Peptides against a protein of PDB entry 4U39. Designs and how they scored, part 41

Target 1, 302 residues: chain A of PDB entry 4U39
Amino acid sequence: SIKVIGVGGGGNNAVNRMIENEVQGVEYIAVNTDAQALNLSKAEVKMQIGAKLTRGLGAGANPEVGKKAAEESKEQIEEALKGADMVFVTAGMGGGTGTGAAPVIAQIAKDLGALTVGVVTRPFTFEGRKRQLQAAGGISAMKEAVDTLIVIPNDRILEIVDKNTPMLEAFREADNVLRQGVQGISDLIATPGLINLDFADVKTIMSNKGSALMGIGIATGENRAAEAAKKAISSPLLEAAIDGAQGVLMNITGGTNLSLYEVQEAADIVASASDQDVNMIFGSVINENLKDEIVVTVIATG

## One batch from the design tools (peptide; aimed at target 1 Q264 G283)

Design b2_p20_2_s2 (made by RFdiffusion4, then SolubleMPNN; from b2_p20_2, 13 letters changed)
Fold by OpenDDE base, seed 4:
Structure b2_p20_2_s2 (fold): chain B 302 residues (1-302), chain A 20 residues (1-20)
Amino acid sequence: as target 1 above (302 residues)
Amino acid sequence: MKVTWILETKEGRTISKLEI
């Protein structure tokens, strides 16, 4: 089974966005120290952590409280994650709960033998230096606790949105990028009855790879596949080129009109931008909601 | 290069492994 665990406010917003976009084949778990915020989650499984420590009042933007809250609730987390083949841990780094609890939850998933993938954001620079410093500590702890850690730099989201985009919409876009990171992987393995074959290849590429980068490209029109692929490999979300990555995962998602030619064209572009010794997974997914759009997600590991 | 193709069709999912 595949489980997605959203940790703290940002992680729970991302999980809500995943549910709203009907990401299939995954179980959703919402984790928070704030009981009121947790009640707003759309996840089927809602877990309040650190109930004794925090009394449901949240972590007060303190990562040490988030950490201790997850440690207090370790047995409950273990029970919720038990039997997962893969666990996605999603969080916004820089806060209390997400920053402190996500590494603990990731370690629990890894200790249970699940392929553990972190998909996390760095805070925007405007959120202040304290959040950036807390995020750096949380990211370091996540890197030790996961098999692969996808880090999304929120400041790079500001490069892909309009300059007049309201701050609230920039946060929604961060939640959407977190969604795309999880969905880009889960859609490749989240097929009923086939999980075991696809999962072995994903496990080979993602096990003990450390940091990963994600690029996204969206396009429409006659050359949409090539344009989407070019945008993905040159995405502002990529802090480095995909050249030199030990593993590359590509998801191409299109409407019912997605052709095998378009899939091949996108794959050839990504392969040509990758190292010759790379292990690659290419997946195609049909999403009827995309109509004329193609979305290419590239994840570079190692 | 090791390439795994995961293709979803109306007939189901097909996995192809290529060494290039």
Scores: peptide ipSAE 0.394, ipTM 0.890, DockQ to the pose 0.793
OpenDDE base, seeds 1, 2, 3, 5: peptide ipSAE 0.378, 0.261, 0.391, 0.035; ipTM 0.888, 0.845, 0.899, 0.613

Design b2_p20_2_s3 (made by RFdiffusion4, then SolubleMPNN; from b2_p20_2, 12 letters changed)
Fold by OpenDDE base, seed 1:
Structure b2_p20_2_s3 (fold): chain B 302 residues (1-302), chain A 20 residues (1-20)
Amino acid sequence: as target 1 above (302 residues)
Amino acid sequence: MRVTWILQTKEGTEVRHLEV
């Protein structure tokens, strides 16, 4: 089974975005210290952590409170994660609950033997130095607690959106990029026939790889596959080129008109941009909600 | 749903087709 656990406000917003986009084959868990914020979650499973410590009032933007809240609720987290083959831990780093609790939850998932993938955001520079410093500490702790950590640099989202994009829309785009990171992997695995055959291969690419980079490319028209692939490998979300990656996971998502030729063309472009010795896994997904659009997601590990 | 997996390794390219 695949579980997606949203931790704190940012993680729960991302989980809500995943549910709204009908990401299939995953169980959603919302975790928060704030009971009021947790009630707004669309997740089936809702867990309040640190009820004694916080009294449901949240972590007050303190990561140590988030950490202690997860530690207080360890047994409940273990029970919620039990039997998962894979666990996605999603959070916005820089806050109290997400920054502090996500590493603890990730470690619990890893200790249970799940393939544990962190998908987290760095705060925007405009959120201030305190959030950046808290995020750096949380990312460091996540890196130790996960098999693979995908870090989305929110400031790079500002390079792919209009300069006049309102702050609220920039946060929604960060939630959408978190969704794409989780969905790009989960859609590859969440099919009953694929989990049994290829989960070992995904585990080989993602297990104990540490930091990962994600690129996303979207295109339409006759050359949409090639354009989407080129945009993915040159994505501003990639803090480095994929040519040094030891592993690459690629998802090619299109509508019902997605051809095998388009899949191959996109795969060849990403392969050509990767190291010759790279372990590359790529999959194609049909999303009926995509009309003429192709979405290429590339995750580079190692 | 049709899922195509392509694994590229040092040993070559493996293509798996799953109809779900």
Scores: peptide ipSAE 0.031, ipTM 0.437, DockQ to the pose 0.131
OpenDDE base, seeds 2, 3, 4, 5: peptide ipSAE 0.012, 0.026, 0.009, 0.016; ipTM 0.325, 0.479, 0.309, 0.337

Design b2_p20_2_s4 (made by RFdiffusion4, then SolubleMPNN; from b2_p20_2, 14 letters changed)
Fold by OpenDDE base, seed 3:
Structure b2_p20_2_s4 (fold): chain B 302 residues (1-302), chain A 20 residues (1-20)
Amino acid sequence: as target 1 above (302 residues)
Amino acid sequence: MKVTWILETKEGTTYSHLEL
């Protein structure tokens, strides 16, 4: 089974966005120290952590409170994660609950033998230096606790959106990029497509790889597959080129009109941009909600 | 480059290892 755990405010917003987009084949768990915020989750499983420590009032933007809250609730987290083959831990880094609790939850998942993937954001520069420093500590702790850690630099989202984009829309786009990172992997395993991946192959590429980079490309029209692939490998979300990666996972998602030729064309572009010795996995998914759009997700590991 | 294409059809899983 695949489980997605949203940790704290940002992680729970991402989980809500996943549920709203009907991401299939995954179980959703919302985790928070704030009981009022947790009640707004759309997840089937809602877990309040650190009830004794915080009294449901949240972590007060303190990562040490988030950490201790997850430690207090360890047995509940273990029971919720039991029997998972794969666990996605999603959070916005820089806050109290997400930054402190996500590494503890990830370690619990890994200790249970699940393939543990972190999908987290760095805060925007405008959120201030304190959040950036807290995020750096949380990211460092996540690297030790996961098999693969996808880090999304929110400032790079501002390069994709209009300069006049309201701050609230920039946060919604960060939640959407978190969704795309989880969905781009989960759909390859859980959703029947033109090319399905074995979980064993995903496990080989993602186990104990440390940091990963994600690129996303979206395109429409006659050359949509090639354009989406080119956008993915040149994505502002990639802090480095994919040519130095030890592993690459590629998802090509399209509508019912997605052709095998388009899948091959997109795969050839990503392969040509990668090192010759890289382990590359390609998958394709049909999403009936996509009309003329192709979405290419590239995850570079190592 | 080892590219593993896994085609799961109703008739079974076809593993195509393309050495590109």
Scores: peptide ipSAE 0.024, ipTM 0.440, DockQ to the pose 0.440
OpenDDE base, seeds 1, 2, 4, 5: peptide ipSAE 0.020, 0.007, 0.016, 0.014; ipTM 0.447, 0.359, 0.413, 0.358; seeds 4, 5 fail the geometry check

Design b2_p20_3_s1 (made by RFdiffusion4, then SolubleMPNN; its pose is not in this set)
Fold by OpenDDE base, seed 3:
Structure b2_p20_3_s1 (fold): chain B 302 residues (1-302), chain A 20 residues (1-20)
Amino acid sequence: as target 1 above (302 residues)
Amino acid sequence: MILVHLVGTKEEVLAALRAL
């Protein structure tokens, strides 16, 4: 089974966005130290952590409180994660709960033998230096606790969105990028294809790979597949080129009009930008909610 | 509906895609 755990405010917002976008084949777990915020989760499983420590009042933007809250609730986390083959741990780094609890939850998932993938954001620069420093510590702890860690640099989202985008919409886009990172991988496993991907192959590419980079590209029109693929490999979200990655996961998602030619064209572009010795996972997904859009997601590992 | 999941080397994936 695949489990997605949203940790803290940003992680729970991302999980809500996944549920709203009908991401299939995954079980959702919301984790928070704030009981009021947790009640707003759309997840089926809601877990308050550190109830003794925090009394449901949250972590006060302190990662050490988030960490201790997850440690207090270790047995409950273990029970909720038991029997997962894969665990996505999603969080906005820089806060108290997400930054402190996400590494602990990830380690619990890994110790249970699940393929553990972190999908986390760096805070925007406008959130201030304290959040950036807290996020750096949390990301370091996540790297040790996961098999693969996708880090989304939120400041790079500002290169994709309109310059006049309100701050609240920039956060909503960060939640959407977290969704795309989880969905881009989960759809490769959970969505039945003409050729099914073996979970063992995903495990080979993602196990103990450390940091991963994600690129996304969206396009419409006649050259939409090629344009989306080019946007994905040159995505502002990629802190480095995908050349030299040991593994590449590629998802092409389109509407019911997605053609084999478009799939091949996009795959050829991503493959051509990848190392010759790269291990690739390629998936094509139909999403009926995509009209004329193609979305290409590229995840570079190793 | 072309749902394809492929795994392999770059060459294997491209060859498999071209064979579909």
Scores: peptide ipSAE 0.205, ipTM 0.795, DockQ to the pose 0.761
OpenDDE base, seeds 1, 2, 4, 5: peptide ipSAE 0.198, 0.179, 0.167, 0.171; ipTM 0.791, 0.778, 0.770, 0.774

Design b2_p20_3_s2 (made by RFdiffusion4, then SolubleMPNN; its pose is not in this set)
Fold by OpenDDE base, seed 5:
Structure b2_p20_3_s2 (fold): chain B 302 residues (1-302), chain A 20 residues (1-20)
Amino acid sequence: as target 1 above (302 residues)
Amino acid sequence: MIKVLLVGTKEEVLAALRSL
């Protein structure tokens, strides 16, 4: 089974966005130290951590409280994760609960033998230096606790949105990018394909790879496949080129009119931008909610 | 729903795509 754990406010917002976008084949778990915020989760499983430590009042933006809250609730986390083959841990780094608890939850998932993938955001520069420093510590702890860590630099979202985008919409776009990172991988595994992915192949590309880069491209019109692929490999979300990556996961999502030619064209572009010795997982997904849009997600590992 | 999942080296993936 695949489990997605949203940790703290940002992680729970991302999980809500995944549920709203009908990301299928995954079980959703919301984790928080704030009982009131947790009640607003759309997840089927809701877990309050650190009830003794915090009394449900949250972590006070302190990562050490988030860490201790997850440690207090270790047995409950283990029971919720039991039987998972894969665990996504999603969080907004820089806060109390997400920053402190996400590494602990990730380690619990890994110790249970699940393929553990972190999908986390780095805070916007405008959230201030304290959040940036707390995020750096949480990201460092996540790298040790996961098999693969996707770090989304929120400041790079400002390069893909309009300059007049309200602050609240920039946070919603961060939640959407977290969704795209989880969905881009989960759809490869959970959606039945013409060729079924062996979970062993996913493990080969994602196990103990450390930091991964994610690129997203969206396009419409006659050349939409090529344009989406080119946008994905040149995405502002990529902190480096994908040409040195040991592994590449590619998802092409389109409407019911997605052609095999478009799939091939997009895959040829991403493969051509990758190393010759790269291990590539390629998947195509039909989303009936997409009309003329193609979405290409590229995840580079190693 | 034509989900094509290709796993392999770049050359294997490209060869498989060309064979579809």
Scores: peptide ipSAE 0.144, ipTM 0.744, DockQ to the pose 0.796
OpenDDE base, seeds 1, 2, 3, 4: peptide ipSAE 0.051, 0.051, 0.128, 0.023; ipTM 0.682, 0.696, 0.728, 0.627

Design b2_p20_3_s3 (made by RFdiffusion4, then SolubleMPNN; its pose is not in this set)
Fold by OpenDDE base, seed 5:
Structure b2_p20_3_s3 (fold): chain B 302 residues (1-302), chain A 20 residues (1-20)
Amino acid sequence: as target 1 above (302 residues)
Amino acid sequence: MIKVLLVGTKEEVLAALRAL
């Protein structure tokens, strides 16, 4: 089974966004130290951590409280993650609960033998230096606790949205990018393909790879597949080029008019931009809500 | 949904994609 665990406010917002977009084939778990915020989760499974430590009042933006809250609730987290083949841990880094608890939860998932993938955000620069420093510590701890860590630099989201985008919409776009990172991988596993991927093949590309890069491209029109692929490999979300990546996961999502030729064209562009020796998994997904749009998600590992 | 795993050199991957 695949489990998605949202940790703290940002992780729970991302999980809510995944549920609202009907991301299939995954079980959703919401984790928080704030009982009131947790009640607003759309997840089927809701877990309050650190009830003795915090009394449900949250972590006070302190990562050490988030860490201790997850440690207090270790047995409950183990029970909720039991029998998962894969665990996505999603969080907004820089806060108390997400930053402190997400690495502990990731380690619990990994110790249970699940393929553990972190999908996390760095805070915007405008959230201040304290959040950036807390996020850096949380990202370092996540890197040790996961098989693959996707880090989304929120400041790069400002390069893909309009300059007049309200702050609340920039946070919603961060939640959407977290969704795209989880969905881009989960769709490759949970949706039946023409070729059944062995879960061992996914493990080969994602196990112990450390930091991964994510690119997203969206396009419409006659050359939409090629344009979406080119935008994905040159995405502002990529902190480096994918030309050195030993592993590539690619998701091509389109409407009911997505052709095999468009899938091939997009995959050829991404493979051509990858390492000389590449392990590439690609999948195509039909989303009836996409009219003339193609969305290409690229995750580069190694 | 089409799922394909391609493992090999860039040339092998591109050749396999063109054979789809």
Scores: peptide ipSAE 0.101, ipTM 0.702, DockQ to the pose 0.507
OpenDDE base, seeds 1, 2, 3, 4: peptide ipSAE 0.024, 0.067, 0.052, 0.021; ipTM 0.625, 0.654, 0.683, 0.620

Design b2_p20_3_s4 (made by RFdiffusion4, then SolubleMPNN; its pose is not in this set)
Fold by OpenDDE base, seed 2:
Order: C-alpha cells, then structure tokens, then sequence
Structure b2_p20_3_s4 (fold): chain B 302 residues (1-302), chain A 20 residues (1-20)
C-alpha cells in the first residue's frame, strides 16, 4: 500500500489539495499537534501527536516541540504506517510541527521497511530568516531519515507565477507543487496501466538516493508535448540540471486526446537531457480533467 | 486510461517507446 502523510499545517494543506484533485490509490494520513487545525483535514486518518506535551495547542513554531510530539506518539505513528510499501512524508519546512515531526515520522516509516519519500518545501524568503534556519535543520534531518528527499524551493515558485500573485496564492501554489510531486510518483505505481510498473523498479531508482530534484512543465497547443517537456527539464524548481542524475522518473499527463506521438516526443526530450546511463521510469497518465493541457513531471535522483 | 510504464536505461526506454 501507498500512504501519504501530511505533517503540520503545510503538509496537511498539501494533503487536502491531493484529496481535492482526486489523487487515487493512496491512503491519506493527517498529522498535527494542533487539534483545531487537524479537524480541518480532509484525510480519512487524522492523528493528533504530542497530546500530553502540547495539549492540542500546536508546537508554537518550535521544531523541538514538533520532534518531541512525534516521539511521544511513536507507537500510534507505527500503527498507522504498518503494512505500507511506500510512504510519502509531506511538510512545509520552517514551522514547528512539520519541521520537527516529519523527520521522526519518516524514520519510523523507514524502520518499518517502507520506501520513504520526503516531499517538502523550503519557506519563502519573506517568511523570514528564523523560518529559513529552522527549515535548513529540518531538511538535514529529513535527508537522513528518507530514501529520497524532494525539496521544493518556494522562492522558485515566484518565478513560475505572475509577479502580482497574492501571498495566499503563492502558498496555494506551493501546496499544488507538493501535490504534483506526490502525484507524479504515486500515479506511476497506484493506477493500473497498459504496462504496469513493478514496485521493485521504483525501489531501485528511489532507495537510498538522498536528494532529488523536481521539474514541472505545462503547455497547450500543437507543440504542447515538446513545450511541456522543455519546461520540465528547465523548470525553475530544478536547483540543478538533470544531466548528472542516476535515475529519472517521468510522468506525462494529458487529456483523452493525448497521442502516442506526443508521449514519445516528450520522453525523447527528457531522455536527451538526461545522462546516457540514466535509469529511467517513464509513465503516461490520462486525466479527463485536463482538456488541452499536457503536464510533464520529472524527478531526478542521484 | 492509457498508462504505459517503461523501465530501463534511457536507450531501452526509448527503444520500447518507439516500438509501441
């Protein structure tokens, strides 16, 4: 089974966005120290952590409280994760609960033998230096606790969105990018295809790979496949080029009019930008909610 | 829902895609 765990406010917002976008074949778990915030989760499984420590009042933006809250609730986390083959741990780094608890939850998942993937954000620069420093510590702890860590630099989202985008919409876009990172992988595994992906192949590409980069490209029109692929490999979300990656996961999502030619064209572009010896997992997905759009997601590991 | 999953080296994946 695949489990997606949203940890703290940002992680739970991302999980809500995944549920709203009908991401299939995954179990959703919402984890928080704030009981009121947790009640707003759309997840089927809701877990309050650190009930004794925090009394449901949250972590007060302190990562050490988030860490101790997850440690207090270790047995409940283990029970919720039991039998997962893969665990996504999603969080906004820089806060109390997400920054402190996500590494503990990730380590619990890994110790249970699940393929553990972190999908986390760095805070925007405007959230201030304290959040950036807390996020750096949380990301370091996540890197030790996961098989693969996708880090989304929120400041790079500002390069994709309009310059007049309100702050609230920038946070919603961060939640959407977290969704795309999880969905781009989970759709390859959880949804039946003409050719099914072996979970062993995913394990080979994602196990003990450390940091991963994610690129996203969206396009419409006659050259939409090529444009989406080019945007994905040159995405502002990529902190480096994908040419040195040992593994690449590629998802091409389109509407019912997605052609095999478009799929091949996009795959050829991503493959051509990748190392010659790259291990590639390629998948195509039909999403009926996509009319004329093609979405290319690239995850580079190693 | 047309899902094609191809796993392999770059060359193997491209060869499989071209054979479809």
Amino acid sequence: as target 1 above (302 residues)
Amino acid sequence: MIKVFLVGTKEEVLAKLRSL
Scores: peptide ipSAE 0.294, ipTM 0.841, DockQ to the pose 0.799
OpenDDE base, seeds 1, 3, 4, 5: peptide ipSAE 0.147, 0.280, 0.255, 0.081; ipTM 0.750, 0.831, 0.818, 0.701

Design b2_p20_4 (made by RFdiffusion4)
Pose (drawn by RFdiffusion4):
Structure b2_p20_4 (pose): chain A 294 residues (1-190, 197-206, 209-302), chain P 20 residues (1-20)
Amino acid sequence: SIKVIGVGGGGNNAVNRMIENEVQGVEYIAVNTDAQALNLSKAEVKMQIGAKLTRGLGAGANPEVGKKAAEESKEQIEEALKGADMVFVTAGMGGGTGTGAAPVIAQIAKDLGALTVGVVTRPFTFEGRKRQLQAAGGISAMKEAVDTLIVIPNDRILEIVDKNTPMLEAFREADNVLRQGVQGISDLIALDFADVKTIMKGSALMGIGIATGENRAAEAAKKAISSPLLEAAIDGAQGVLMNITGGTNLSLYEVQEAADIVASASDQDVNMIFGSVINENLKDEIVVTVIATG
Amino acid sequence: AEVFIGNKTASEVLAELDAL
């Protein structure tokens, strides 16, 4: 019983993308103060929060509103989250609802005893000062409210995509990366949570590599461990979760070769949760998701 | 290949992968 909660617009898209990618084994909850944007969520559960406060008009990039909105819906949320063994709280930081509400929601989930993993994006630098400041204040709050917070620096999306990809696609990729963050774990729970719990505090950074071809598992792993999303050296990690995903042509040779690359770059005595998952919708593509904690 | 290894040291993970 793992629940992925998209909070605000940032999470709304990630949840959509997860659903679009048919990520299995999770119950999705889209939570928003913005009734209009919420009605775009492909989530079966659409929770409008702050209905009294925002009247479906959203938080206006005011985290305080997203927070008061979440506090207002404190009871509705717990009801939706009860029974969750694990809650992914996925949101865009810098906003109102995502920045405000996610800590409230993730804290509720944490109090509910669920393994609360918050997976959020820090706004692109270009989103400006407000966005940056609010997310920083917000990411700070997400850390206090989750067991593990995987923070995806959107600015690093721009290093990854072609220098000329339009902004719309840059935001879109941030959504996918958020989805890639949650799927990278949720695919490994579809197992004693104390395992993953022992891997889940402090902040967490993740990396992704995608590759195709003859030498792809290594190409993907190398790209994953060196990825711009992954800002710090993995040898600094106390715990590392590794997810290898490929087509039905995923060989152990490829799997361990990528595991060897991720492992050698990690500490020797590192705790590790490693999985490889077959995605029939993949052909020659392989995706390594690496999440380091410490 | 689909493989899962719970919480173990890196050396234990690699040993389990070599055993496959």

Design b2_p20_4_s1 (made by RFdiffusion4, then SolubleMPNN; from b2_p20_4, 6 letters changed)
Fold by OpenDDE base, seed 5:
Structure b2_p20_4_s1 (fold): chain B 302 residues (1-302), chain A 20 residues (1-20)
Amino acid sequence: as target 1 above (302 residues)
Amino acid sequence: MEVFIGNATAEEVRAKLAAL
């Protein structure tokens, strides 16, 4: 089974966004130290951690409280993650619960033998230096606790949205990019397409790879496959070019009119931008909610 | 079915998850 665990406010907002977008074939778990915030989750499983430590009042933006809360609830987290083949740990880094608890939860998933993938955000620069420093510490701890860590730099989201985008919409876009990172991988395993990957293929690319970068491209029209692929490999979310990656995972998602030719065209563009010795795997997904759009997701590892 | 897990034992967590 595939489990997605949202940790703290940002992680739970991302999980809500996944549920609202009908991401299929995954089980959702919401984790928080704040019981009132946790009640707003749409996840089927809602887990309060650190009930003795925090009394359900949250972590007070302190990562050490988030860490201790996950440690207090270790056995309960183990039971919630039991039987997962893959675990996505999603969080907004820089807060109390997400920053402190996500590395502990990731380590629990890894110790259970699940393929453990972190999908986390760096805070926006406008959230202040304290959040940026806390996020750096949490990201460092996540790297040690996961098989692959996808880090989304929120400041790069400001390059893909309108300059007049309200702060609240910039946070919603960060939640959407977290959704795209999880869905771009989970759909390759859980959702039948034109080209299916098995779990062993995904495990080969993602097991013990450390940091990963994600690019996303969306396009419509006659050249939509080529345009989406070009946008993915040049995505502002990529902090580096994909040509240095040891592994590339590619998802090509389209509507019922997605052709095998479009899949091949997109794959050839990504392969041409990658190293010659790269281990590239690609899958295709049919999403009936996509009318004329193609979405290309590229995850570069190594 | 929505399940809220607060101050529960690991056994209580297992029982709630088995009911899903």
Scores: peptide ipSAE 0.255, ipTM 0.838, DockQ to the pose 0.015
OpenDDE base, seeds 1, 2, 3, 4: peptide ipSAE 0.209, 0.200, 0.245, 0.205; ipTM 0.806, 0.807, 0.845, 0.812

Design b2_p20_4_s2 (made by RFdiffusion4, then SolubleMPNN; from b2_p20_4, 8 letters changed)
Fold by OpenDDE base, seed 5:
Structure b2_p20_4_s2 (fold): chain B 302 residues (1-302), chain A 20 residues (1-20)
Amino acid sequence: as target 1 above (302 residues)
Amino acid sequence: MEVFIGNQTAQELLEKLRSL
């Protein structure tokens, strides 16, 4: 089974976005120290952590409180994650609960033998230096606790969105990018497509790989596959070129009109941008909601 | 560069899919 655990406010917003976009084949768990915020989760499983420590009042933007809250609730987290083959841990780094609890939860998942993938954001520069420093500590702790850690640099989202984009919409786009990171992997396993990957294939690429970068490309029209692939490999979300990656996971998602030629064309473009010795695995997913769109997601590991 | 899909190359799989 695949489980997605949203940790703290940002992680729970991302999980809500996943549920709203009907990401299939996954179980959703919402974790928070704030009981009021947790009640707004759309997840089936809602877990308040650190009830004794915080009394449901949240972590006060302190990662150490988030950490201790997860440690207090370890047995409950273990029970909720039990039997998962794969666990996605999603959080916004820089806060209290997400930054502190996500590494603890990830370690619990890994200790249970699940393939543990972190999908986390770095805070925007405008959130201030304190959040960036807290995020750096949380990301460092996540790297040790996961098999693969996808880090989304929120400041790079500002290169994709209009400069006049309201701050609230920039956060919604960050939640959407978190969704795309989880869905781009989970759909390869859980959603039937033209080219299905098994869990063992994904596990081979993602096990003990450490940091990963994600690129996303979306296109329409006659050259949509090539354009989507080119956008993915040149994505602002890629802090480095994919040519240094030891592993590449590619998802090619399209509507019912997705052709095998388009899948090949997109795969060839990503392959040509990657090292010759890269272990590249790609899958193809059919999503009827995309109609004429192709979405290419590239995850570069190593 | 060989692209792998499980134990098959992407090329082998594409050839197999084209033969269907």
Scores: peptide ipSAE 0.014, ipTM 0.439, DockQ to the pose 0.222
OpenDDE base, seeds 1, 2, 3, 4: peptide ipSAE 0.000, 0.000, 0.000, 0.009; ipTM 0.280, 0.325, 0.287, 0.401

Design b2_p20_4_s3 (made by RFdiffusion4, then SolubleMPNN; from b2_p20_4, 8 letters changed)
Fold by OpenDDE base, seed 4:
Structure b2_p20_4_s3 (fold): chain B 302 residues (1-302), chain A 20 residues (1-20)
Amino acid sequence: as target 1 above (302 residues)
Amino acid sequence: AEVFIPNMTAQEMLEKLRSL
C-alpha cells in the first residue's frame, strides 16, 4: 500500500489539495499538534501527536516541540504506517510541527521497511530568517530519515506565478506543487497508463538516493508533449540541471487522447537532457481531467 | 474512518488505528 502522511499545517494543506484533486490509490493520514487545525483535514485518518506535551495547542513554531510530539506518539505513528510499502511524508519546513515531527515520522516509516519519500517545501524568504534556519535543520534531519527527499524551494514558485499573486495564492500553489510531487510518483504505481511501472522499478530509482529535485511542465496543442517535457527540464523548481542526476523518474500524464508517440517524444527530450549513464525510468498515466493537457513531472535523484 | 477525537488518549487512538 501507499500512504501519504501530511505533517503540520503545510503538510495537511497539501494532503487536502491531493484529496480535492482526487489522487487515487493512496491512503491519507493527517498529523498535527494543533487539534483545531487537524479537525479541518479532509484525510480519513487524523492523528493528534504530542497530546500530553501540547494539549492540542500546537508546537508554537518550535521544531523541538514537533520532534518531541512525534516521539511521544511513536507507537500510534507506527500503527498508522504499518503495512505500507511506500510512505510519502509531506510537510512545510520552517514551522514547529512539520519541521520537527516529519523527520521522526520518516524514520519510523523507514524502520518499518517502507520506501520513504519526503516531499517538503522550503519557506519563502519573506517568512523570515528564523523559518529559513529552522527549515534547514528540518531538511537535514529529513535527508537522514528518508530514502529520497524532494525539496521544493517556495521562492521558485514566485518565479512561475504572477508578481501580483496574493500571498494566499502563493501558499496554495506551494500546496499544489507538493501535490504534484506526490502524485507524479504515486500515479506511476497506482494509476493505469500506457506504460505502467511496478513498485520495484520505483524502489530501484528512489532507495537511498538522498536529495532530489522536481521539474514540472504543462502544455496543450499539437506539440504539447515536447513542450511539456522542455518545460519540465527547464523548470524553475530545478535548482540544478538534470544532467548531473544519477537517476531520473519521469511521469507523462495526459487525457484519454494521450498517444504512445507523445509519450516517446517527451521521454526522448528528457533522456537527451540527462546524463548518458543515468538510470532513467518513465511511466505514463491517463487522467481524464486533463482533457487536452499533458503534464510532465521529472524527479532527478542523486 | 476518522481516528482523531479531541481528548482521545494514546491508548484509545492505538485501539482505533488497530480497528481500521
Scores: peptide ipSAE 0.236, ipTM 0.783, DockQ to the pose 0.014
OpenDDE base, seeds 1, 2, 3, 5: peptide ipSAE 0.027, 0.029, 0.025, 0.013; ipTM 0.564, 0.559, 0.568, 0.367

